# Ledger of designs, part 103: peptides against a protein of PDB entry 7UQJ

Target 1, 160 residues: chain A of PDB entry 7UQJ
Amino acid sequence: PELYQNFNITPPRGVLFHGPPGTGKTLMARALAASCSSDERKITFFMRKGADILSKWVGEAERQLRLLFEEAKKHQPSIIFFDEIDGLAPVRSSKQEQIHASIVSTLLALMDGMDNRGQVIVIGATNRPDAVDPALRRPGRFDREFYFPLPDVKARFKIL

## One batch from the design tools (peptide; made by RFdiffusion4, then SolubleMPNN)

Design b2_p14_7_s3 (from b2_p14_7, 7 letters changed)
Fold by OpenDDE base, seed 4:
Structure b2_p14_7_s3 (fold): chain B 160 residues (1-160), chain C 160 residues (1-160), chain D 160 residues (1-160), chain A 14 residues (1-14)
Amino acid sequence: as target 1 above (160 residues)
Amino acid sequence: as target 1 above (160 residues)
Amino acid sequence: as target 1 above (160 residues)
Amino acid sequence: MLEYTDEDLKIPQP
């Protein structure tokens, strides 16, 4: 409840941040996590890179996802941030079919198994929302999307 | 001595940068390293991610930490930056007890074994200072802490 | 042709972004990729961290580099961004001689095999241009270099 | 400034 009040969003199980690379999706996810943390209410922030879960955990990726969601529940209120989620959950039509299909299926099941009572928000960031399996973008999963436009050239040069 | 003069801090063995994710802890550590480097005095900057030391070096993490501190001494003046240090040195009460305990114990010993004569500064960055083993936050280790507040919403949107 | 018009640079096979850590090299590479993407012309952005290619793909790193360049050609116009390229292609004189030498040789061959007809730009980012194998900094490879100075202390504190 | 990465300090895995 309260975590979602701080986000000013209806409690989605997942929020997809999408937009061009370098538009601050990761920074925003971190800033949101931090803005929702108060002295009284510490939010636990879990960050994973999608491609790293696939590559580091060959044969254990499903288990690592389960553990991640269990730890997130244990440390609620919590945010799970998947950076480059298209690396974790590519469209099923890509030729790396079987291993990715199991991981995607596990992530779907974990998101579906999140009772709305859990103060766990999942944020996925991608530069390519169309490269994310459409099954993840359905209601009850990543059912809210935020587009991050390119900063003006002037804004880019102010960071540089 | 001189490295610490450039930081305008008493020579702590370690400085803990803590604050919400995306508050620029890593950027500041890099900027400090760079600002303390002059044409005459090159500072060597060593960067490690805490969780990556744990995951990449199962059974060798202690040795890798020893080598890191040896190389830092060899290349003094130097900075060792641990990003996400809570991933390397979680609170001892976490159930992944034995492997983490050895790494934490090694890091403690390395920080304790740093003679104040060494121009080596250790910067730990964390989003969760309370997830860092309290033994690391004692005098002679990470005994200075810098809080990085969330940038104003306006500052966040200027980076975005 | 057109990708290079958008960069306002002669078509180098590679551009080296170098400068102190945290000077926005990665952000600039992403911003360039995105600024060159229009609604009509989507640029595919491939990001790899140099050290991650070395560590994740022991014995397969050469194959992964070949696949990366093949995918970049297939999805042209494209950008391959190597963050921390000094981790992938260290100077050959470093004692980790054989495995790194093969990866460097493969990267050299891939960059040399890029016909100027390919709309593939390679951006390497490093904090240490002198730690990058000089063979990569030759004409037809990373033959353009951009220095990223430290932002003013005031600019650092605006990002923080 | 010289920056050393994990790769620069990799112990050869046995």
Scores: peptide ipSAE 0.012, ipTM 0.161, DockQ to the pose 0.098
Fold by OpenDDE base, seed 1:
Structure b2_p14_7_s3 (fold): chain B 160 residues (1-160), chain C 160 residues (1-160), chain D 160 residues (1-160), chain A 14 residues (1-14)
Amino acid sequence: as target 1 above (160 residues)
Amino acid sequence: as target 1 above (160 residues)
Amino acid sequence: as target 1 above (160 residues)
Amino acid sequence: MLEYTDEDLKIPQP
C-alpha cells in the first residue's frame, strides 16, 4: 500500500499471472509477497487452488471464498493467490455451468467489493488465460495480466 | 557428465520433489531439463498432471501412461515430469481404490521396466509425499526425494 | 548421473546464477543439490552468504573459505552455494578493496585448485553479475552463467 | 502426512 501510495501507482485489485506450467507464477507471487514485506510491515499471504475450492468445498465454495476475503481484509496488508484460477472460474461454456456460475459470480462480487483503499491484492495464476471467464479479466478485477515465458532455454543451455 | 562419471552415481530413475505449494518444484524440473540440455543435445521434456491423467483419460489412463513412457524413450534423452503425482497414485487407503490400483500398478511396472541405461528421468512433484503410494517411493522408482522448502523469507528480504 | 554421462557434459567447477532478486536462484541451487542426491548417495550442500563471510569472519574470512572447501572436499559429492557472491567478491572498485582483494584471491586460488576430478560444484548467486570480480567469471571458475529472468518485469512493477 | 497446511503457506508474521 505505502509503496503504491509513494509511487502514485494505483494498486491493481487483481493481477493475472499466465504462462506455461512451471514458469514460476506461484514462486513470483510468493516473491512479491516477500518483497513487499519489511521488518516493519509483514504481508499476509493466502494461497488457494482453484480446483481445491471446487472439489473440497462442494456447496460451500461461495462461503469459503467470502471467508477468505474477510480473513485477507482482517490481516491487511495481504495477498490472495489463486493457483489454477481457471479451475475456479472456467469459461461459462463448460457443462458444469451452474456451480461455476455461482462461484464466478461470488468472486466477481468480492473483487468488485474490494474498496480501492484495501490493502488486499488478488493474484490469479493460470496456464490458460483464455479458460478464465472474461468477466474476471475486466477493469477493477484481474485488470492486469503478466505473461510468464518459459525461461529462455538458451540461457540455461550454456551452463550445462 | 564427468562429475557423474567421476561420482559413479547411479542416475535415479525417479525423483520425488516435495514441498509446500509454490516452492518452484515444476520450475526446478524445467530448469533441470533446460540445464541438462545443450546446444548440441536437447532434452525432451514431458509434463503431465496426475489429476489430468485420471480425469481426462478415464479408462485410458494406463494406456496413456504407457504411451508417455514409450514416447519419452523414443525421444531420449528425456524427462517425464508428473506434477501433483499424489493425484495419479494416491495411497491405496482411499475408497477409490480400484482405478487407482491399476494406474499405480502400471506406473510401478513402467518405472521398474526402465533399463538403467535409459536416458529417461522421471520426476514426480507433490505437496504431500505421504499421500503418494509407498510402493512408488521404493528403490528403483522414486528412490530419491527432494524437499523444496519455502524460500527463506529472510533471504529475500536482504536482497531488496 | 547417466544423463550427464550420456551427454559428456564437462561439469562446471563454478556456476554463476544471476538475475533479479526473488527469481529463485537460491531455490534452484537447493533443488539442484537435492536433485543430485540419492538414497544411495547424498550430496552435501554447503550454503554461505557472501556478506556473512565478510561480516562475521573479519580477518578469518580466508581461513573460513579454505575450511569450507576442505570440508566440501571431505564430504564429496558436495555443492558449495554462495548466496550474494557479489558481497564476497565485489569488483575491486569498492572502498573496501584490501580485504576484498585477499578474499577474492583466496577464492580464485581455491577454485583454480579444484582438480577436475573433484566432486565439488561451486554455485554463486548474485543480483548483479557485473558487481562480481571478472576474475571469478573466467574459465575454470564461474565459467558458466545462468540468467534467472523475472518471469515478467511488468508483473513485478504492476504489483509494486 | 506432511500436508503443507495453510499455516505453512503463511509468511511468518512477526
Scores: peptide ipSAE 0.006, ipTM 0.335, DockQ to the pose 0.055
Fold by OpenDDE base, seed 5:
Structure b2_p14_7_s3 (fold): chain B 160 residues (1-160), chain C 160 residues (1-160), chain D 160 residues (1-160), chain A 14 residues (1-14)
Amino acid sequence: as target 1 above (160 residues)
Amino acid sequence: as target 1 above (160 residues)
Amino acid sequence: as target 1 above (160 residues)
Amino acid sequence: MLEYTDEDLKIPQP
């Protein structure tokens, strides 16, 4: 509530930060956590990288996701930040994606299972919002999306 | 010069941004590029991810690095930002690192070959400065290191 | 010096962050403060909102500004961040702005009175750089300006 | 290796 009370925002269960790399998605998530932390109320910030969940926890990624959500609930108010969430939850259409279908399914279930009473916010960050499974972008999951554009520096950022 | 003239900084050939993930290393690099760009002088910002150079350009990574530095020199003043540079230039001590020894060697040579007259800054960002080849951290390469701590909320935001 | 010594940067007395709302000006200021704070050297970050200085301290805003700068000097290295500085330092041309002319004059004097030896950085943020008194934008004050362009965000960051 | 662990990412509880 209070994280959301400061902004009169209906608590998004999940917020997708999307935009080019280096637009400050991760920094924003941390700064939000920091700014919402008072001396009276510390926010626990959990950060995971999508690719790391798959690579570090090969065969146990589903269990690690469950533990993460449980720990976030235990340490609420909390923010779970998934950096590069497209690495965790690729679109379901490709043959390589079948290997991760169970992980995506687990994340979906965990997001759906978040009690509206919990002070757990999930922030997903991606450079490729279209690479995120559309099922995660539905109401009750990552139902809010915030684009982080490049600083429109009149400087030619040639992202080659 | 001018990128460095606004800052009475002896042009570091390379600057290593290190610190926990989501401390704004990439955002800072972009903001620096932005801030150093005027209407009169546009800075060209080149961003590469260390892992992407290895994965997208398997067998051509050395050539792509050379082309990147050439293009940065052609479009000076310029910033080359290597995000997750530890992915490009791992320490030379591990057996797997031998596969990328030529890439690291190429990057070393490119950094050494930067004319002091060039308006090319190289920024490397890492969450693991100790995973970056010590040869890259020598004078004339990444000879400046900037720590990006977590927003230590113990920075007493005395909101008085 | 040392905030600037890590970056061989001649200390800008003031830096103006300008750009549309939601471009991360405040976030960047916080991230800069965080990134410049080490375990060895904590930066004290003072944040004030221009409108708050006028509204909360009606008739004492000048004194509060002086106290802020004194406290920042006492707790150096420090950053003073004025969010919505256009609310504090409107252009001198409007009839309503005459009421705040003394506050603007005080801020000018405080910025001029910053010893080059002080580790105090002043960051002003505004959505309306043209609404900031040009006197503040002179050398030795907010002599550096950083444009934070719009996120091409359909996402309504109502920074109210 | 300075691995910034998840614990380092926890805002330290006093």
Scores: peptide ipSAE 0.013, ipTM 0.405, DockQ to the pose 0.034

Design b2_p14_7_s3 (from b2_p14_7, 7 letters changed)
Fold by OpenDDE base, seed 2:
Structure b2_p14_7_s3 (fold): chain B 160 residues (1-160), chain C 160 residues (1-160), chain D 160 residues (1-160), chain A 14 residues (1-14)
Amino acid sequence: as target 1 above (160 residues)
Amino acid sequence: as target 1 above (160 residues)
Amino acid sequence: as target 1 above (160 residues)
Amino acid sequence: MLEYTDEDLKIPQP
């Protein structure tokens, strides 16, 4: 509730951050986690890369996802940030390995199994929103999307 | 000496940068290296990731650490930046693999073996300061700590 | 042509961004891609890490490079950004593995094979320009170089 | 366990 008020958004289970690489998707997720954290209420921030879940945990990726969601639920209020989520949950094709289909199915089940009243927000970041399985973009999953445009070069020259 | 004057700090052997991920710990270490570099005095900047030292150099991590410190000493003035140092030197537990205990012991010995008059600064960055072995946080090692708060979301919207 | 006008540079096939790590090389490449994108003309941005090409695609790195350049050509106007290009194309030494020599040779051939009138820009980023094979720094390849100085620490504190 | 990935420490480029 309060976490979602600070986001000024109706509590989605998931938010998709999409835009060109390095538009600050990852930083926005982190800054949102910080802005919603107070001295009285620390938000636990979990970060995973989609491709790392596949590559580091061959045969255990589903278990690792389950453990991640359990840990996020245990440490509420929490944010789960999936960077490069298109690497985890690519668009289903008849040519996709059964392993990818199983991982996507597990992620869908975990997002569906979250109590809507839970203080767990899932943020997926991608450079390729069209490469994300449409099943993840349905209501109750990543049903809100934020486009991150590239900053104007002028805004950037103020940082340099 | 001059390198430490430019840091406006008593010469630590090590500085721990800690804070939430993406608070710019890595960038600060790099910015400090540049600000202390002149046309007459280039600082050599060595960067390693803690987890990469373990994963890429299975069985050679200790040797790689020794070589890194030797090279940093050879190219003085220098900065050694360990990103994700908690991945290299996690808190000692009875459940830690002997390999991790050996790497931590090697890093401790290398930090203790640095001549305090050397122009080598070690910077460790972590998101989990409490996951860093307390032996590394003692005087003569990472005895100074800088907390990197998350930028205010407002400060971030000035960059975008 | 128009893409190169927006860069205010004579059309290089490649631009080398070099400077200390975290000087915003990757971010500059991305911001340039954005500033050259309009509603009428979206630039496709491809990003790869040099070390990832070697590690993820052992034995297929050459094929992956070819596919990347073909895809970039198909989606013109496009930018190919190689982060940590020194990891992909280190200076040739008598001690380099045959695999590295082959990958460098493939990258050279792909850069040479680009039609100069194509709307594909290649950006390489490195922290170690002297570790990049000099063959890549010749005219028609990475023949323009941009040095990224470290931002003044004061400029950085304006971001935090 | 807060596992931060290697890109976690990339300065999130705005």
Scores: peptide ipSAE 0.021, ipTM 0.197, DockQ to the pose 0.066; fails the geometry check

Design b2_p14_7_s4 (from b2_p14_7, 7 letters changed)
Fold by OpenDDE base, seed 5:
Structure b2_p14_7_s4 (fold): chain B 160 residues (1-160), chain C 160 residues (1-160), chain D 160 residues (1-160), chain A 14 residues (1-14)
Amino acid sequence: as target 1 above (160 residues)
Amino acid sequence: as target 1 above (160 residues)
Amino acid sequence: as target 1 above (160 residues)
Amino acid sequence: MLTYTDEDLEIPKP
């Protein structure tokens, strides 16, 4: 929460972390949550994986998203981290497309329904920013994007 | 393990991980500790935060450092990870400078007193390598430095 | 790098990174690869995700695993990182169980077929070690396990 | 389409 308070930056409702896999997107989201958690302000960190939302909650995915956002609001300041948010995107099958479209539409509605006054930040992580529905990348949703390049493999471990 | 076998490199007594926050320094230290732990050889991982050494152990910080190194030696092979080792450096106050100077001098002495025969590795992590006392960065101490770049912030913060 | 040199530890053929999601297992695998890459020795880092092996390579997953291990052997020293290796486990469907069983059996065979002389390390990451087939956790495969606890834990990594 | 394919991350030699 405080990371954004001292920056006269309207706290992004949604932040998209994108970059090659293992660039530390998930780590960064956790580290942000941890770094923002002070003794004075505990941040509740909620994590879901896009593929898990589809696979574990078949038929209840929308309800589980709603409950997640309610719980995040109840435990504010909070971070909702969606790892592999592109995994809310279907594998190429028409039946999965409908389920996906419903889940994505629910996520859109939940992000739109977050009052600017809530200390709830949503972080989406993806290895495929272009596989994230453009509607999620609009203002008021994942309106900020952070590229996580490969740790430039020219990270010279210069063992001096 | 093998990745390092072919390097005829004398094991560093101390390794400084430096780089921007959230670059995974702490995580790296943990997983190095983990990765070095086999069924045959358990590595004991000790973690301390620089600020915690100053704040939690006010007046006993030196003793706690000595105990930490003794315990690490007792449980060798071991890793001592100092997260935010720059946090052993005081906030700019003359009284804290003396306490800091004492703690740093104790850490220097403990690192110098490590027999090369001990399977104790010290990892310091900092976001501010320039805030780490140059004496800690000398041979036989934190004589190896590893830069953890930000995943190259060619993160175009394209705030659209 | 050097952490492992003084440890007469037979290099694990396979290492299982397990722990809560976003404990940085993927970042660690990358950073291990980077840390082991010197100017003298490039480590080739191959990354695959368990779910992607099932979903992207439907019907060719076994061939792609074989090609991955061949390419890793060709570019040795190398690390093969399987993120979410538990995602090689199917969603509960009998047809997916057969495909999964085949892919897992192929991975088992590939890990068993790795000559101890090859500089190929396989790292599996999972949030659910219990969802990883016990056959993968046997000696000569993922025979070393590393727990990545949540950063909040005061936890003594007591690798029992 | 910045599909960061799981292509060959050659970790360049330092």
Scores: peptide ipSAE 0.013, ipTM 0.231, DockQ to the pose 0.040; fails the geometry check
Fold by OpenDDE base, seed 3:
Structure b2_p14_7_s4 (fold): chain B 160 residues (1-160), chain C 160 residues (1-160), chain D 160 residues (1-160), chain A 14 residues (1-14)
Amino acid sequence: as target 1 above (160 residues)
Amino acid sequence: as target 1 above (160 residues)
Amino acid sequence: as target 1 above (160 residues)
Amino acid sequence: MLTYTDEDLEIPKP
C-alpha cells in the first residue's frame, strides 16, 4: 500500500513475481510488507502456498480463499502472498478442469471484488508464469509482472 | 568451497539454513554460489527440493542422491542446495520409517564420504529445523546452522 | 572474507549494494554475515544507518566511525554494514560540505587503513549510488558494486 | 518444535 501510495501509482490489485526458484520472490514480498509498515501503520502479511490451499483444503479451497481475503480486508492494510500460485490456478488443463476452474473463478472474483480503496495487495509468485491462467494476468488482477532472474554467474555476488 | 578455504577452516560438509518461509534461505544459497564463482572458477549450483526427490523419484531417491553427489563432485567446486530438506530427511517417524531411513542413511553416507578436500558444499534449508533427522545435524554433516529471522521490523526494507 | 580469500582475490575492503529500497540489500548483508559465521568462527555483524550516524552523533560522527572500525577489528572476522550509506557519505554538495567532507574523509581513511589481512568487510547499501561520493567507489574501498534492481517489468533482476 | 509456520507474520511495526 504505502509503497505505491507515495509513488502516486494506483496500487496494482495484483503483482506477479516470476523467476527461477530461490531468486528472492518470497523475500521481496516480505520486504515489501516490511517497508510498507510504519510505526503508525502495520501491514499484515498473509502467506499461502497455492499447492497447500489445494492439498490441505480439498473441497474447501474456495471457502479458504474467501476467508483469506476477508481476513486480509479486516486487517488492512494487508498483503496476500501466494507462493507457487501456478499450483492454485494452473492454466485450464482438460482433465482436472472443474475443480481448478472453480478455484480460479473464486480467485478472479475476489481480485475483481477488491474495492479500489482497499488496502489489500495480492502478490503471486511462480517459477512458471506461463502455467498461470491468463485470466489472472489481466488488468485489475495480476496486472504487473516482475521477473526474478538467477543471479548471473559473472556478476559476482562478491559477498566478501 | 572458497568461502571456507581462506579461513583455514575445514569447509563444513553441510550448512543448515533455517527460519520462516521467505527469509531468503534459497536466495542466500544462490548468492553464495554466485559470490564464490569467478571468471576463472565457476561454482556449479545444484538445487533440489527435498519433497521433489521423494515424490518424483519414488524407489529411485537413493540413486538420485548418489547421482547428485557424483555430478557435484564431477563439477566441483559445487554447491548442493536442498530446499525443504525436512521433506527429504524427516525425523524418523514410525510409519514411513523404512523409505525415509534408507534416504537418510544414503544422505548421511554421502555427506560422510565427502573428502575433506572436496570442493562440494551441501546447504540444507528448512522452516522446521527440529523436523530434520538429528543424525544430519552432527559434526561432519550439517554441523553449522544459520537462523534466517524475519527481516527485522526496524530495519525497514524501505522498498519505496 | 573467506569467499574471496580462496579465490586468491584480495578481499575488497568494501562492497556497495545499490538498488531501490527493499530489494534485499540489508537482508543479503545479514545473510552473508550469517553464512560466513561458523561454530568455530562467529562473524560479528555491525549495522549502522548512514543517516543515524549523522543525526544521532552530530559532532561525534568521526569518533563513532573510528570506534565502529576499532570494534569491528577487535571482533574480527567482522562485517560492517552501512545501510543508507548515501546519508553518511553524500556526494560533496556545497552547503553541508564541511561536515560531510570530514565524515567521508574519516571513512576513506578507515577503509584505506584496513590491513589486507584484516578480516573486516564493509558493505554499503544505498538507493542512490550516484549520491555516494566517488572517492568511496575507488579500488581498495567500495570497489565492487551489486545492483539490486526493483523487479522492473522488463528488467530482469540481474542480481549480477 | 521451532516450526516457523506460514502463519500470519505480522510484520511488526518498525
Scores: peptide ipSAE 0.006, ipTM 0.373, DockQ to the pose 0.053; fails the geometry check
Fold by OpenDDE base, seed 2:
Structure b2_p14_7_s4 (fold): chain B 160 residues (1-160), chain C 160 residues (1-160), chain D 160 residues (1-160), chain A 14 residues (1-14)
Amino acid sequence: as target 1 above (160 residues)
Amino acid sequence: as target 1 above (160 residues)
Amino acid sequence: as target 1 above (160 residues)
Amino acid sequence: MLTYTDEDLEIPKP
């Protein structure tokens, strides 16, 4: 509850951060995690890259996802941040390897299996929201989306 | 001397940047390197990720560390930046692979072997200062620490 | 034409962003892409790391470059951003693997083969402009260079 | 204090 209040959002299981790369999606996810942490309530922040789950854990990616969600549940309140989630859960195509379909299915099942009362937020970041499987963008999964516009070049030149 | 004066710090061999990921540790290390560079005095900046030294150089990590320190010494004034240094030099445990213990030992020896008069600064960045071997945090190694707090969410919204 | 007007630059095929790491080269390339996007004209932004093209696509890197340029041409107006382009196109040495020489040759051919009337901008980012093959820095390739100085440490503390 | 678990924490094999 309090974690979701700090986000000023109804408790979604998942939030999709989308926008051009380097708009600060990862940075915002981390900032939100810390802003929701108090001295009384430390939030555990888990970070994974979508492509790294596929490449580093050939044949174990499903197990690694399960372990990640179990660990996040054990360390509540927690945030799971998937950077480049389109690398993990690309749009299903008839040419997608069975492995990718299985990993997406596992992620869907893990997001569906979370108790709505759990203090686990899943944040997916992508540069290509249309490359994320629409099944992930349904209610009870990544049902909220935040667009990260590029800061105006003028705003950046004031910072550089 | 001048490099250390520009840092406004007594000449440490090593500085530990610690704080949550995305607080700009890597960014600050790079900023310091160029702010200390003048037209008359170019600073050479070497960057390595701790985990990348372990993963990319299986069995050669010690040699790569030695070569890095030799090259940094050759191109003085220089900065060696280890991003995610806890991935290279985790706290010694009875379950740590002999390989990790050897790499940590090599890094310790290289930091101890630098002449204090050398214009080589070593910057380690970590999200987990308590996961860095305490032997690295001793005088003459990473004996200065800089905490990188998360920018206040409000400060970030002014930049976005 | 309009894309190049928004950059306030004569239409180069390629722009080299160089400067110390973490000067915001990647960040600027992305900011430019969106500042040049309007509601009427969405710019497609393609991002690749030079080293990732070599490491992830062993033996297929040339094909992946061709596909990238074809896709960028299909989705005009577009930007191709190569982060760490020195990892893809290092200076030719007698000790460079034949594979690196072939990938550099493919990138050169792709940049030369773009019609100057195409609304595809190629941005290369590097920390080491002198480590980029001089053949890439010739007219009709990366013939414009932008130096990214490090923001003064004080400027950064205003952002943090 | 936010505990960050980055990717290269080998979850110790049980």
Scores: peptide ipSAE 0.010, ipTM 0.264, DockQ to the pose 0.078

Design b2_p14_7_s4 (from b2_p14_7, 7 letters changed)
Fold by OpenDDE base, seed 1:
Structure b2_p14_7_s4 (fold): chain B 160 residues (1-160), chain C 160 residues (1-160), chain D 160 residues (1-160), chain A 14 residues (1-14)
Amino acid sequence: as target 1 above (160 residues)
Amino acid sequence: as target 1 above (160 residues)
Amino acid sequence: as target 1 above (160 residues)
Amino acid sequence: MLTYTDEDLEIPKP
């Protein structure tokens, strides 16, 4: 919370964390969630896996996304973290197209429906940013991207 | 491998990283792999997801595990990191029992077959250590466990 | 920047990341810097090592710090990340006292001179928070601290 | 498609 107020930057609707596996994307999202709450103002952290939303909720994934966003809105300020978002919203040209297309459409609508003043931030994490539907990577959605490089081996040696 | 040699500690055959999602288990495994590489000795880091071994290699998962361990052995010193190992080796009483049982049996045999002098370390990461087959958590396998706590939410709240 | 506005929290002048080596302090700082940049508003990330400021700029370290803060101010919103800040600002009782004392004094003055509305955040990272001059850890400076716990030290000794 | 390798990474020397 505090860093952004001083920077006078309007919070993104969505932020894409991308980088090699095990670069701390999920850790960072949790760290951000933790660091953004205060003693007076707690942030609620909602975490979902892209693959879980597809596999566990076949036929209800859209409803589950709507419920997630409504719950996040109810518990403002909140962060929705999608781990492996490329598993939720693959590029439309993949042959499992129809179920994915409806979920992507729902996620797009939910992100577009967030008021810019809403205290809900969506963080997507992926190892494959190019496997995320480009429609999700447009302005007003996941319009900010963060590369998580492999932590430099030299930096690790100095720390260990 | 190298830090163990320098500390005169016999490397475990297997180490289980457990803790809530996004506690940096995978990041730590990569950090350890990086920090164990020297100018004279590189560590090869093999990463697999438990769910991927089951879903991508239906009917060949056992062979893929054998190949992974042989490749890791060929590229010693090496680390095999299983992300979401609870997806690979669920407790035997889970209703998808038979396919899992053979994979667990293969993984057990591969871990038991590692000579204590082998420069191959296996790291399993899970959010659900109790969902990992107890046979994998016995001495000579994943006999060492590391809890990754959520970094204290309050400590994070103070900074961001 | 944006997460903080939504959470209505005033950014600290300085944040201390502390914890054992390899806990991802530098990774976290980079990911935060990344996460605060948008397509419309990029955050400039300035990285310096405490030891480098002392060793490379003997006799000009104070000037280099002033230039760094002015450059960060010019490129707002910005993050200044001091890796190994204990190397820059050791406790005054360390025998290399006089050169360190002037650098610490300069850093104190620079942090105190930051307007609370300034879009410059200073992140210090250290493995030794108690080796950082306590004057830097006071309110209005590095008044917020994040502990980066080692995943159990036994894990490190067992993998390395 | 930029795929960050889930593959076997040789950790580069420091």
Scores: peptide ipSAE 0.000, ipTM 0.379, DockQ to the pose 0.052; fails the geometry check

